# Peptides against a protein of PDB entry 1Y74: the designs that were tried, part 11

Target 1, 57 residues: chain A of PDB entry 1Y74
Amino acid sequence: LGLERDVSRAVELLERLQRSGELPPQKLQALQRVLQSRFCSAIREVYEQLYDTLDIT

## One batch from the design tools (peptide; aimed at target 1 F39)

Design b2_p17_5_s3 (made by RFdiffusion4, then SolubleMPNN; from b2_p17_5, 11 letters changed)
Fold by OpenDDE base, seed 4:
Structure b2_p17_5_s3 (fold): chain B 57 residues (1-57), chain A 17 residues (1-17)
Amino acid sequence: as target 1 above (57 residues)
Amino acid sequence: LVEEVLRRLQKLLEEYL
């Protein structure tokens, strides 16, 4: 699992939607801010550490 | 654009949920 890569891809996709103007940007920006938050990064680090530990066992 | 991007986001979420 490349959770960092997948979060980066999700952000890129949200930025494409925001630039298109086809949807109200506020909810997309809020979701992007959550994905780029220190809280999300800390959860990601724990998840990646657990995954790496389970893949080595 | 929207529908294709939403399908890609959904597919990405299905790997974690």
Scores: peptide ipSAE 0.257, ipTM 0.786, DockQ to the pose 0.040
OpenDDE base, seeds 1, 2, 3, 5: peptide ipSAE 0.257, 0.256, 0.256, 0.257; ipTM 0.785, 0.785, 0.786, 0.785

Design b2_p17_5_s4 (made by RFdiffusion4, then SolubleMPNN; from b2_p17_5, 11 letters changed; failed a check: too like the target's own chain)
Amino acid sequence: RVEELLRQLQRLLEEYL

Design b2_p17_6_s1 (made by RFdiffusion4, then SolubleMPNN; its pose is not in this set)
Fold by OpenDDE base, seed 3:
Structure b2_p17_6_s1 (fold): chain B 57 residues (1-57), chain A 17 residues (1-17)
Amino acid sequence: as target 1 above (57 residues)
Amino acid sequence: ELQELLEQLEKLLQEYL
């Protein structure tokens, strides 16, 4: 779904920014950890399930 | 490099705002 792809893309961009060293990595890593958290994953799964249910109805 | 990555993040966030 669009959301899974967009979260994955946001994480990839944050990893590239951390590797460049142009920015303090701590804030970027904190944001990446939030996006990769079990909480964000659970919200994504619920969103995907609701979307699939609404697309089938 | 940094500017292009920030522009890509901004563009991605604009899909949800």
Scores: peptide ipSAE 0.051, ipTM 0.617, DockQ to the pose 0.036
OpenDDE base, seeds 1, 2, 4, 5: peptide ipSAE 0.046, 0.049, 0.051, 0.049; ipTM 0.606, 0.611, 0.613, 0.610

Design b2_p17_6_s2 (made by RFdiffusion4, then SolubleMPNN; its pose is not in this set)
Fold by OpenDDE base, seed 5:
Structure b2_p17_6_s2 (fold): chain B 57 residues (1-57), chain A 17 residues (1-17)
Amino acid sequence: as target 1 above (57 residues)
Amino acid sequence: ELKKLLEELERLLQEYL
């Protein structure tokens, strides 16, 4: 599903941004923790279930 | 480039927020 891929890509981007050293890492790390949280996973599962139920290709 | 990574991240977040 697009959302799982986009969350995974957003996390990869945040890890690259943290490794560049061009930005303060703390806010980037906080956003990464939110995207990898159980809350974000539960939102993703709800979206996935809705897409599966509605047969939206 | 930092700018391209930020622009892609912003686009991804704007699709869902």
Scores: peptide ipSAE 0.351, ipTM 0.837, DockQ to the pose 0.043
OpenDDE base, seeds 1, 2, 3, 4: peptide ipSAE 0.350, 0.347, 0.346, 0.345; ipTM 0.836, 0.836, 0.836, 0.835

Design b2_p17_6_s3 (made by RFdiffusion4, then SolubleMPNN; its pose is not in this set)
Fold by OpenDDE base, seed 5:
Structure b2_p17_6_s3 (fold): chain B 57 residues (1-57), chain A 17 residues (1-17)
Amino acid sequence: as target 1 above (57 residues)
Amino acid sequence: ELEELLRKLKELLEKYL
């Protein structure tokens, strides 16, 4: 689904930003942890179930 | 490039927030 892919891409971008060393990593790591949290996963699951129920592609 | 990575990240987050 679009949201799962976009979250995965956002995490990949954050990991690339952390590896560049151009920014302090702590805030990027905190945002990555939020995106990979059980809370963010539960929100994603709600969206996924809504799209599945409504047969939205 | 830092600016391009930040822009792409922002655009992804702004779709949902």
Scores: peptide ipSAE 0.259, ipTM 0.801, DockQ to the pose 0.043
OpenDDE base, seeds 1, 2, 3, 4: peptide ipSAE 0.254, 0.257, 0.254, 0.258; ipTM 0.798, 0.801, 0.800, 0.801

Design b2_p17_7_s1 (made by RFdiffusion4, then SolubleMPNN; its pose is not in this set)
Fold by OpenDDE base, seed 4:
Structure b2_p17_7_s1 (fold): chain B 57 residues (1-57), chain A 17 residues (1-17)
Amino acid sequence: as target 1 above (57 residues)
Amino acid sequence: SLIQELQELLDELLAKQ
């Protein structure tokens, strides 16, 4: 779904930015950890269920 | 750019909440 895809893409971009060294990695890494956390995964699951049920595009 | 695309994705995620 859109949210899962956007989160996955955001994580990918964060990893690339960390490797590029263009920005200090600490805050990028912290954001990546949040996006990959159990909390974020649980929220994503709820949203995915809602989107599946309501057919929100 | 990577930064621009990341910012756009984050904005979309925040807007969907």
Scores: peptide ipSAE 0.183, ipTM 0.725, DockQ to the pose 0.039
OpenDDE base, seeds 1, 2, 3, 5: peptide ipSAE 0.167, 0.155, 0.182, 0.162; ipTM 0.712, 0.705, 0.722, 0.708

Design b2_p17_7_s2 (made by RFdiffusion4, then SolubleMPNN; its pose is not in this set)
Fold by OpenDDE base, seed 5:
Structure b2_p17_7_s2 (fold): chain B 57 residues (1-57), chain A 17 residues (1-17)
Amino acid sequence: as target 1 above (57 residues)
Amino acid sequence: SLIEELLRRLEELLRRA
């Protein structure tokens, strides 16, 4: 779904920013960890299940 | 949305980098 795609896109961009060296990597890496955390994944799953249950595309 | 704005900001930063 859109949320999963957006989270994946965010992670991709954060990885690119970390490699560029233009910004301090610490905060970028921390944010990436949050987006890839089990908690964030669980929340995303809840949203996805709600959309599936309500037949929302 | 909030996430869309965050993505926009990240993309903006990436373009500047």
Scores: peptide ipSAE 0.075, ipTM 0.621, DockQ to the pose 0.036
OpenDDE base, seeds 1, 2, 3, 4: peptide ipSAE 0.063, 0.065, 0.055, 0.066; ipTM 0.595, 0.601, 0.584, 0.606

Design b2_p17_7_s3 (made by RFdiffusion4, then SolubleMPNN; its pose is not in this set)
Fold by OpenDDE base, seed 4:
Structure b2_p17_7_s3 (fold): chain B 57 residues (1-57), chain A 17 residues (1-17)
Amino acid sequence: as target 1 above (57 residues)
Amino acid sequence: SLIQQLLEELKRLLELQ
């Protein structure tokens, strides 16, 4: 299991893309906000607890 | 590329094939 790590890695990539100017920053920022939203974090936590319970990596 | 890396990371995150 690595949902938290995957989110962190995705955000890092988004930040690097924003700095590169390769894509419109506003769209990348919107995606970053979704990934870091409280709702997404809560749902991710539920799934992470489930995966931990089942010992799924 | 960074774009490809991001797409791959999002696919893993959402468990898409």
Scores: peptide ipSAE 0.236, ipTM 0.770, DockQ to the pose 0.037
OpenDDE base, seeds 1, 2, 3, 5: peptide ipSAE 0.226, 0.226, 0.231, 0.228; ipTM 0.765, 0.765, 0.769, 0.767

Design b2_p17_7_s4 (made by RFdiffusion4, then SolubleMPNN; its pose is not in this set)
Fold by OpenDDE base, seed 4:
Structure b2_p17_7_s4 (fold): chain B 57 residues (1-57), chain A 17 residues (1-17)
Amino acid sequence: as target 1 above (57 residues)
Amino acid sequence: ELIEQLEKLLQELLAKQ
């Protein structure tokens, strides 16, 4: 679903921002870790399952 | 909580732009 792709894209963008040096890399890395956390993955999985079942917009 | 940490990190990133 789009959410998995969007999270993966957000992580990729955070990796690019870390390499640019425009922002403190530790904060970007912390956000990346949150997005890749088991919690975010579990919430995404539940959301995707509900989306597939209910066809919510 | 993880959500509160995410919100804080997003706010901190937006405040630095």
Scores: peptide ipSAE 0.031, ipTM 0.506, DockQ to the pose 0.042
OpenDDE base, seeds 1, 2, 3, 5: peptide ipSAE 0.024, 0.024, 0.025, 0.024; ipTM 0.491, 0.496, 0.498, 0.493

Design b2_p17_8 (made by RFdiffusion4)
Pose (drawn by RFdiffusion4):
Structure b2_p17_8 (pose): chain A 57 residues (1-57), chain P 17 residues (1-17)
Amino acid sequence: as target 1 above (57 residues)
Amino acid sequence: EEEFEEFEEALEEFEEE
């Protein structure tokens, strides 16, 4: 689906901006936690697993 | 449930900022 690319990209993108430290890192750190959190991982696995399910069903 | 609560907290922090 592109979620692993887009989420992992967002994660590193958030860290990238964090490395620069130009804009509010607080809200950016929050997103990193949101996408890196184990919770969003199970949800992300769903989107991937769901696409496979479509190929099965 | 704990991980969900942590998610909601992080999302509220983002929206507030």

Design b2_p17_8_s1 (made by RFdiffusion4, then SolubleMPNN; from b2_p17_8, 8 letters changed)
Fold by OpenDDE base, seed 1:
Structure b2_p17_8_s1 (fold): chain B 57 residues (1-57), chain A 17 residues (1-17)
Amino acid sequence: as target 1 above (57 residues)
Amino acid sequence: DEELREVEEALALAEEL
Protein backbone atom coordinates (compact mmCIF):
# COMPACT_ATOMS: atom_id res chain seq x y z
CA LEU B 1 0.00 0.00 0.00
CA GLY B 2 1.10 3.63 -0.62
CA LEU B 3 1.12 4.47 3.13
CA GLU B 4 4.57 3.00 3.88
CA ARG B 5 6.01 5.00 0.97
CA ASP B 6 4.08 8.15 2.00
CA VAL B 7 5.30 7.90 5.63
CA SER B 8 8.88 7.36 4.39
CA ARG B 9 8.48 10.40 2.11
CA ALA B 10 7.08 12.49 5.00
CA VAL B 11 10.16 11.57 7.10
CA GLU B 12 12.47 12.61 4.20
CA LEU B 13 10.61 15.95 3.90
CA LEU B 14 10.91 16.53 7.67
CA GLU B 15 14.69 15.91 7.44
CA ARG B 16 14.91 18.50 4.62
CA LEU B 17 12.86 21.04 6.63
CA GLN B 18 15.13 20.49 9.67
CA ARG B 19 18.19 21.24 7.50
CA SER B 20 16.60 24.41 6.01
CA GLY B 21 16.36 26.00 9.51
CA GLU B 22 13.05 27.72 8.58
CA LEU B 23 11.16 25.82 11.32
CA PRO B 24 12.07 24.80 14.92
CA PRO B 25 14.20 21.67 14.31
CA GLN B 26 13.33 20.06 17.67
CA LYS B 27 9.58 19.95 16.84
CA LEU B 28 10.24 18.50 13.38
CA GLN B 29 12.54 15.90 14.96
CA ALA B 30 9.84 15.01 17.51
CA LEU B 31 7.31 14.53 14.68
CA GLN B 32 9.86 12.41 12.77
CA ARG B 33 10.32 10.20 15.86
CA VAL B 34 6.52 9.77 16.14
CA LEU B 35 6.28 8.75 12.45
CA GLN B 36 9.14 6.24 12.98
CA SER B 37 7.70 4.88 16.26
CA ARG B 38 6.62 1.27 16.70
CA PHE B 39 3.14 2.60 17.57
CA CYS B 40 2.82 4.52 14.27
CA SER B 41 4.08 1.46 12.34
CA ALA B 42 1.56 -0.83 14.09
CA ILE B 43 -1.34 1.58 13.37
CA ARG B 44 -0.20 1.81 9.72
CA GLU B 45 -0.18 -2.00 9.40
CA VAL B 46 -3.70 -2.25 10.92
CA TYR B 47 -4.94 0.47 8.55
CA GLU B 48 -3.33 -1.30 5.57
CA GLN B 49 -4.96 -4.61 6.53
CA LEU B 50 -8.39 -2.97 6.94
CA TYR B 51 -7.99 -1.08 3.65
CA ASP B 52 -7.06 -4.27 1.78
CA THR B 53 -10.12 -6.01 3.31
CA LEU B 54 -12.55 -3.15 2.50
CA ASP B 55 -11.06 -2.20 -0.90
CA ILE B 56 -13.63 -3.69 -3.26
CA THR B 57 -11.85 -2.50 -6.39
CA ASP A 1 1.01 30.11 20.42
CA GLU A 2 -2.02 28.11 21.67
CA GLU A 3 -2.28 25.85 18.57
CA LEU A 4 1.47 25.26 18.72
CA ARG A 5 1.21 24.23 22.40
CA GLU A 6 -1.58 21.75 21.56
CA VAL A 7 0.62 20.21 18.82
CA GLU A 8 3.55 19.99 21.30
CA GLU A 9 1.34 18.20 23.86
CA ALA A 10 0.05 15.79 21.18
CA LEU A 11 3.63 15.05 20.03
CA ALA A 12 4.80 14.42 23.62
CA LEU A 13 1.88 12.00 24.15
CA ALA A 14 2.69 10.19 20.89
CA GLU A 15 6.40 9.75 21.88
CA GLU A 16 5.28 7.78 24.97
CA LEU A 17 3.50 5.20 22.72
Scores: peptide ipSAE 0.028, ipTM 0.546, DockQ to the pose 0.116
OpenDDE base, seeds 2, 3, 4, 5: peptide ipSAE 0.025, 0.025, 0.026, 0.020; ipTM 0.536, 0.533, 0.552, 0.491

Design b2_p17_8_s2 (made by RFdiffusion4, then SolubleMPNN; from b2_p17_8, 10 letters changed)
Fold by OpenDDE base, seed 4:
Structure b2_p17_8_s2 (fold): chain B 57 residues (1-57), chain A 17 residues (1-17)
Amino acid sequence: as target 1 above (57 residues)
Amino acid sequence: AEELAAVEEALALAEAL
């Protein structure tokens, strides 16, 4: 499971979109802050641990 | 353009939660 990588890639894409000016940056920044939050990281870590131990598919 | 539309849709879904 590569959720850490995929979240990091999503953040990179959000930063590019903010710089392009094609969208209002405020909502993109808010989403970026959520994805980089300690809460999101903790939930991701728990999910990754459960995924490794349980068949949750 | 397609990637932008996908992000706009994802943002709309996230705001509805």
Scores: peptide ipSAE 0.019, ipTM 0.494, DockQ to the pose 0.055
OpenDDE base, seeds 1, 2, 3, 5: peptide ipSAE 0.018, 0.018, 0.019, 0.019; ipTM 0.483, 0.488, 0.475, 0.476

Design b2_p17_8_s3 (made by RFdiffusion4, then SolubleMPNN; from b2_p17_8, 13 letters changed)
Fold by OpenDDE base, seed 1:
Structure b2_p17_8_s3 (fold): chain B 57 residues (1-57), chain A 17 residues (1-17)
Amino acid sequence: as target 1 above (57 residues)
Amino acid sequence: SALEAEVRAALALAEAL
């Protein structure tokens, strides 16, 4: 599963967009905080475990 | 950019949910 990598890439893109100033930085930062939260990480871990168990191709 | 337009649309959608 690439979900951890995709979340890390999404965070990187949000940081770049915040630095450009072309979008409201506060909303981008809020989304970044959600993606980096312990809650999001725990849900991701459960999802990855279920996906590995179910072998959904 | 196209990415900024997509992110802006995604943020607008998230605010409507």
Scores: peptide ipSAE 0.038, ipTM 0.525, DockQ to the pose 0.056
OpenDDE base, seeds 2, 3, 4, 5: peptide ipSAE 0.037, 0.037, 0.026, 0.036; ipTM 0.528, 0.525, 0.523, 0.526

Design b2_p17_8_s4 (made by RFdiffusion4, then SolubleMPNN; from b2_p17_8, 11 letters changed)
Fold by OpenDDE base, seed 4:
Structure b2_p17_8_s4 (fold): chain B 57 residues (1-57), chain A 17 residues (1-17)
Amino acid sequence: as target 1 above (57 residues)
Amino acid sequence: SADLEAVREALAELEAL
């Protein structure tokens, strides 16, 4: 599933946005921490289980 | 959860741009 890779890419993009200074870095950092949290990992696991069950094309 | 609140707050800030 591409979701782990997409989350990793989103984290990388958030790091680039934080360094650009165009957006409040603290909020981007908070979102980055959420994407790396056990909460996000648990939601990803549920999504992966549903994806495998539903055989989504 | 604190994580959901952080997501909502970050999204609200992005929508305000």
Scores: peptide ipSAE 0.035, ipTM 0.567, DockQ to the pose 0.276
OpenDDE base, seeds 1, 2, 3, 5: peptide ipSAE 0.021, 0.024, 0.031, 0.029; ipTM 0.486, 0.505, 0.572, 0.576

## One batch from the design tools (peptide; aimed at target 1 L35)

Design b2_p18_1 (made by RFdiffusion4)
Pose (drawn by RFdiffusion4):
Structure b2_p18_1 (pose): chain A 57 residues (1-57), chain P 18 residues (1-18)
Amino acid sequence: as target 1 above (57 residues)
Amino acid sequence: TLTELLEELTTLLEELLE
């Protein structure tokens, strides 16, 4: 689906901006935690697992 | 049913990002 690419890219993109430190890193850190959090991992596995399920069903 | 599940998960993700 691209979530892994987009999420992982957002994670590193948020860390990238964090490295620069130009804009409010607080909200950006929050996103990193939202996408890196184990919770969004299980949800993310669902999107991928769901696409496979479509190919099965 | 799978489309409804995707809609619900997308809404949840949007809420978490807000």

Design b2_p18_1_s1 (made by RFdiffusion4, then SolubleMPNN; from b2_p18_1, 7 letters changed)
Fold by OpenDDE base, seed 2:
Structure b2_p18_1_s1 (fold): chain B 57 residues (1-57), chain A 18 residues (1-18)
Amino acid sequence: as target 1 above (57 residues)
Amino acid sequence: DLEKLLEELDRLLAELLA
């Protein structure tokens, strides 16, 4: 789904930004941690289940 | 570049929060 794709891409971008060294990594890493958190994973799972149930494209 | 990466990140975050 779009949510999973967007989260994955966001994490990828954050990792690239961190590796570039152009920005302080702390806040980027914190945001990455949020996106990869158990909470976000659970929310994504709920969304996916809802879309499967409701057949939303 | 940095600007493009930030722009895409901003877009993605906006979509996630919408």
Scores: peptide ipSAE 0.281, ipTM 0.807, DockQ to the pose 0.048
OpenDDE base, seeds 1, 3, 4, 5: peptide ipSAE 0.279, 0.273, 0.274, 0.272; ipTM 0.807, 0.806, 0.805, 0.804

Design b2_p18_1_s2 (made by RFdiffusion4, then SolubleMPNN; from b2_p18_1, 7 letters changed; failed a check: too like the target's own chain)
Amino acid sequence: DLLELLERLLALLQELLA

Design b2_p18_1_s3 (made by RFdiffusion4, then SolubleMPNN; from b2_p18_1, 7 letters changed)
Fold by OpenDDE base, seed 1:
Structure b2_p18_1_s3 (fold): chain B 57 residues (1-57), chain A 18 residues (1-18)
Amino acid sequence: as target 1 above (57 residues)
Amino acid sequence: DLLALLQELEKLLQELLE
């Protein structure tokens, strides 16, 4: 879904930013870890389920 | 470029936090 796609794209961008070396990687890596965490995934799953149920446009 | 990457990242994060 949209949220999953956005998270995946955000992770991709964070990886690119880390590889570029233009920014200190520590905070970028920390954010990536949060986005890829089980907790974040669980929250996303709940959100997507609610989204389907509530028919949010 | 860096600015474009940051702008897209910002957009995505804003959507996630809404």
Scores: peptide ipSAE 0.179, ipTM 0.752, DockQ to the pose 0.049
OpenDDE base, seeds 2, 3, 4, 5: peptide ipSAE 0.158, 0.165, 0.151, 0.175; ipTM 0.738, 0.745, 0.733, 0.751

Design b2_p18_1_s4 (made by RFdiffusion4, then SolubleMPNN; from b2_p18_1, 8 letters changed; failed a check: too like the target's own chain)
Amino acid sequence: ELERLLRELDALLQELLA

Design b2_p18_2_s1 (made by RFdiffusion4, then SolubleMPNN; its pose is not in this set)
Fold by OpenDDE base, seed 4:
Structure b2_p18_2_s1 (fold): chain B 57 residues (1-57), chain A 18 residues (1-18)
Amino acid sequence: as target 1 above (57 residues)
Amino acid sequence: DELEELLKKLEELMEKLL
């Protein structure tokens, strides 16, 4: 699903940027924690149901 | 650019959430 793929890609990019040292790691890590939080996972589940309902792949 | 792609992904995510 689009949202799941977008979140997964954002997390991957955050992990890469943390390793590169291009940006302050603490801010990137905080954002990664938000995207991987239980709250965001619950939102993703709702969006997945909406995608299913709207027949969006 | 990885930072540019991240910012674009975050913008798209925010547009979906709000």
Scores: peptide ipSAE 0.336, ipTM 0.830, DockQ to the pose 0.058
OpenDDE base, seeds 1, 2, 3, 5: peptide ipSAE 0.332, 0.335, 0.330, 0.335; ipTM 0.828, 0.830, 0.829, 0.830

Design b2_p18_2_s3 (made by RFdiffusion4, then SolubleMPNN; its pose is not in this set)
Fold by OpenDDE base, seed 1:
Structure b2_p18_2_s3 (fold): chain B 57 residues (1-57), chain A 18 residues (1-18)
Amino acid sequence: as target 1 above (57 residues)
Amino acid sequence: SELQKLLAELDAILRELL
């Protein structure tokens, strides 16, 4: 779904930003960890279920 | 710049998620 895709894209962007070396990686890495955390995955699961149920575009 | 494009896209995604 859109949320899963968006989170995956966000992580990809954070990884690219970290590899570029143009920005301090610590905060980028921390944000990536949050997005990949169990908490965020649980929230994503809930929202994906809601999107599927309610057909939210 | 490429950096700005990446940051802009990231910002857009995060604003939609939150």
Scores: peptide ipSAE 0.362, ipTM 0.843, DockQ to the pose 0.044
OpenDDE base, seeds 2, 3, 4, 5: peptide ipSAE 0.356, 0.358, 0.347, 0.360; ipTM 0.841, 0.841, 0.838, 0.843

Design b2_p18_3 (made by RFdiffusion4)
Pose (drawn by RFdiffusion4):
Structure b2_p18_3 (pose): chain A 57 residues (1-57), chain P 18 residues (1-18)
Amino acid sequence: as target 1 above (57 residues)
Amino acid sequence: EEELEELIEEIEEEEEEE
């Protein structure tokens, strides 16, 4: 689906901006936690697993 | 990108509900 690329890109992108430290890192750190959090991992696995399910069903 | 924004919003709403 691209979520792994887009999420993982967003994670590093948030860290990337964090490395620069130009804009409010607080909200950016929040997003990193949101996408890196184990919770969003299970939800992410759903989107991937779901696409496979479509190929099965 | 839109799906990622929607997912982020859903997760943030869930966190607020908690």

Design b2_p18_3_s1 (made by RFdiffusion4, then SolubleMPNN; from b2_p18_3, 13 letters changed)
Fold by OpenDDE base, seed 3:
Structure b2_p18_3_s1 (fold): chain B 57 residues (1-57), chain A 18 residues (1-18)
Amino acid sequence: as target 1 above (57 residues)
Amino acid sequence: SKLLQELVEQLLRLAEAA
């Protein structure tokens, strides 16, 4: 879904930043933890409930 | 630092797979 895809893109961006050395690993890990948090999962679930029928993967 | 980078990269890969 759209939100799931956005989260995935954010993770991909973090990977690129790590490979480039632009940001310290601990900062990237903190952001990764946020993206894997229960909060993000809950928001994604709500979004999926509302827009699953309209999403094209 | 190198170890942490590897760990973060592994976590990011897992997140992408989820």
Scores: peptide ipSAE 0.077, ipTM 0.564, DockQ to the pose 0.039
OpenDDE base, seeds 1, 2, 4, 5: peptide ipSAE 0.058, 0.068, 0.056, 0.052; ipTM 0.547, 0.542, 0.546, 0.543

Design b2_p18_3_s2 (made by RFdiffusion4, then SolubleMPNN; from b2_p18_3, 10 letters changed; failed a check: too like the target's own chain)
Amino acid sequence: RELLERLVRLLEELEREL

Design b2_p18_3_s3 (made by RFdiffusion4, then SolubleMPNN; from b2_p18_3, 13 letters changed)
Fold by OpenDDE base, seed 3:
Structure b2_p18_3_s3 (fold): chain B 57 residues (1-57), chain A 18 residues (1-18)
Amino acid sequence: as target 1 above (57 residues)
Amino acid sequence: DKLLQELVELLQQLEAAR
């Protein structure tokens, strides 16, 4: 799904930004934790249930 | 710089979907 892909990509980008040292690591880690939270997982699950039949390329 | 820009765009898309 688009949401799952976008969240996964956002987490990947945060990891890359942490490695580059361009931004404060603590703030990036906090945002990464939010994106990997149970809340984001629950929203993703709802989207999976609603859009499982849609081909979102 | 490009990584930050891409991240900002993704976060904006997620916010717009609320």
Scores: peptide ipSAE 0.061, ipTM 0.587, DockQ to the pose 0.105
OpenDDE base, seeds 1, 2, 4, 5: peptide ipSAE 0.051, 0.057, 0.059, 0.053; ipTM 0.572, 0.585, 0.587, 0.577

Design b2_p18_3_s4 (made by RFdiffusion4, then SolubleMPNN; from b2_p18_3, 11 letters changed)
Fold by OpenDDE base, seed 2:
Structure b2_p18_3_s4 (fold): chain B 57 residues (1-57), chain A 18 residues (1-18)
Amino acid sequence: as target 1 above (57 residues)
Amino acid sequence: SELLRRLVELLLELEEQL
């Protein structure tokens, strides 16, 4: 599973979008905060544990 | 830019419902 890597990449892309100025940065920052929240980390951890247990193809 | 704006809005709306 590469969810941690994918989330990190998503955050990196959001930071680049914020610097580009194409979109108002406030909503991008809010989304970044969600992705970096303890809630998101907990959901990711549960998902990874279930994925390993259930062997989802 | 409109597509990205809409995507961000949908993601934020989804998060608010959780």
Scores: peptide ipSAE 0.039, ipTM 0.537, DockQ to the pose 0.155
OpenDDE base, seeds 1, 3, 4, 5: peptide ipSAE 0.027, 0.038, 0.030, 0.037; ipTM 0.509, 0.537, 0.516, 0.511

Design b2_p18_4 (made by RFdiffusion4; failed a check: too like the target's own chain)
Pose (drawn by RFdiffusion4):
Structure b2_p18_4 (pose): chain A 57 residues (1-57), chain P 18 residues (1-18)
Amino acid sequence: as target 1 above (57 residues)
Amino acid sequence: EEAEEELERAVELLEELE
């Protein structure tokens, strides 16, 4: 689906901006936690596992 | 519901950054 590439890109993109420290890192750190959080991992696995399910069903 | 709101906020922030 691209979620892994988009979300892992967003994670590093948020860290990237964090490295620079130019814009409010607070909201950016929040996103990082939201996408890195174990919770979004299970949900993410769903989107991937769901696409496979379509190929099965 | 809280997670959905967090994701909606994350999309809005990404759109603002773009």

Design b2_p18_4_s1 (made by RFdiffusion4, then SolubleMPNN; from b2_p18_4, 9 letters changed)
Fold by OpenDDE base, seed 4:
Structure b2_p18_4_s1 (fold): chain B 57 residues (1-57), chain A 18 residues (1-18)
Amino acid sequence: as target 1 above (57 residues)
Amino acid sequence: SEFEQRLREAEELLRELA
């Protein structure tokens, strides 16, 4: 599954946006924190397991 | 940009979830 990769890419893009100043850095940082949170990681893990089991296409 | 717009939307949704 590419979800982990996609989340990592999203975090990378958030970091770039924070440096560019195009958007409020505080909000971007908050979103980054959510994506890197234990909660998000747990949900991702469950999703990936279910994805393999249910063969979601 | 569209990316920034989608990111703002995602931020809003995640704020409600977290």
Scores: peptide ipSAE 0.049, ipTM 0.510, DockQ to the pose 0.163
OpenDDE base, seeds 1, 2, 3, 5: peptide ipSAE 0.039, 0.039, 0.048, 0.041; ipTM 0.505, 0.510, 0.516, 0.506

Design b2_p18_4_s3 (made by RFdiffusion4, then SolubleMPNN; from b2_p18_4, 9 letters changed)
Fold by OpenDDE base, seed 2:
Structure b2_p18_4_s3 (fold): chain B 57 residues (1-57), chain A 18 residues (1-18)
Amino acid sequence: as target 1 above (57 residues)
Amino acid sequence: SRLEELLREARELLAELA
């Protein structure tokens, strides 16, 4: 699965959006911080482990 | 605990989005 890659891509896009100035950057930055947080990483890890174990399609 | 710390961090971060 590519959840880690998807999150990394999302963060990259958020950084671009912040630099563009088209949107208020504060909430975008907050979302970026959430996605990069230890909490989200922990949940992602659990999800990936369960996905591998249960072979969810 | 680790879980409590993670939940606290999550709550703080999500509050910034609200």
Scores: peptide ipSAE 0.223, ipTM 0.744, DockQ to the pose 0.099
OpenDDE base, seeds 1, 3, 4, 5: peptide ipSAE 0.208, 0.216, 0.215, 0.219; ipTM 0.735, 0.740, 0.741, 0.742

Design b2_p18_4_s4 (made by RFdiffusion4, then SolubleMPNN; from b2_p18_4, 11 letters changed)
Fold by OpenDDE base, seed 5:
Structure b2_p18_4_s4 (fold): chain B 57 residues (1-57), chain A 18 residues (1-18)
Amino acid sequence: as target 1 above (57 residues)
Amino acid sequence: DEFLAQLAEAEALLAELR
């Protein structure tokens, strides 16, 4: 299940970027909130289920 | 629509990084 890991990695990177101060923290937090939202999680779960069902090699 | 506002902000950030 690569997508869950990739989303978790993206959130980790966003948290690091927020601490660096190189980018506006508020915008990074907004993106983090989107990635951690129920909507994004639901889409991820549907995608993972469909991927497993369709056996797309 | 707080989620749509957050999504628009996230989209604007992603566009800036491209």
Scores: peptide ipSAE 0.025, ipTM 0.534, DockQ to the pose 0.445
OpenDDE base, seeds 1, 2, 3, 4: peptide ipSAE 0.022, 0.024, 0.024, 0.024; ipTM 0.503, 0.514, 0.536, 0.533

Design b2_p18_5 (made by RFdiffusion4)
Pose (drawn by RFdiffusion4):
Structure b2_p18_5 (pose): chain A 57 residues (1-57), chain P 18 residues (1-18)
Amino acid sequence: as target 1 above (57 residues)
Amino acid sequence: AEAEEALAEAEEAAAEAE
């Protein structure tokens, strides 16, 4: 689906901006936690696992 | 929905940084 690429990209993108430290890193850090959080991991596995399910069903 | 919003916010933040 691209979620892994888009999420992992967003994660590093948020860290990238964090490395620069130009804009409010607080909200950016929050996103990182939201996408890196184990919770969004299970949800993300759903989107991937769901696409496979479509190929099965 | 939260993940979509989080990606959209990350894209806006990147556009602002550019």

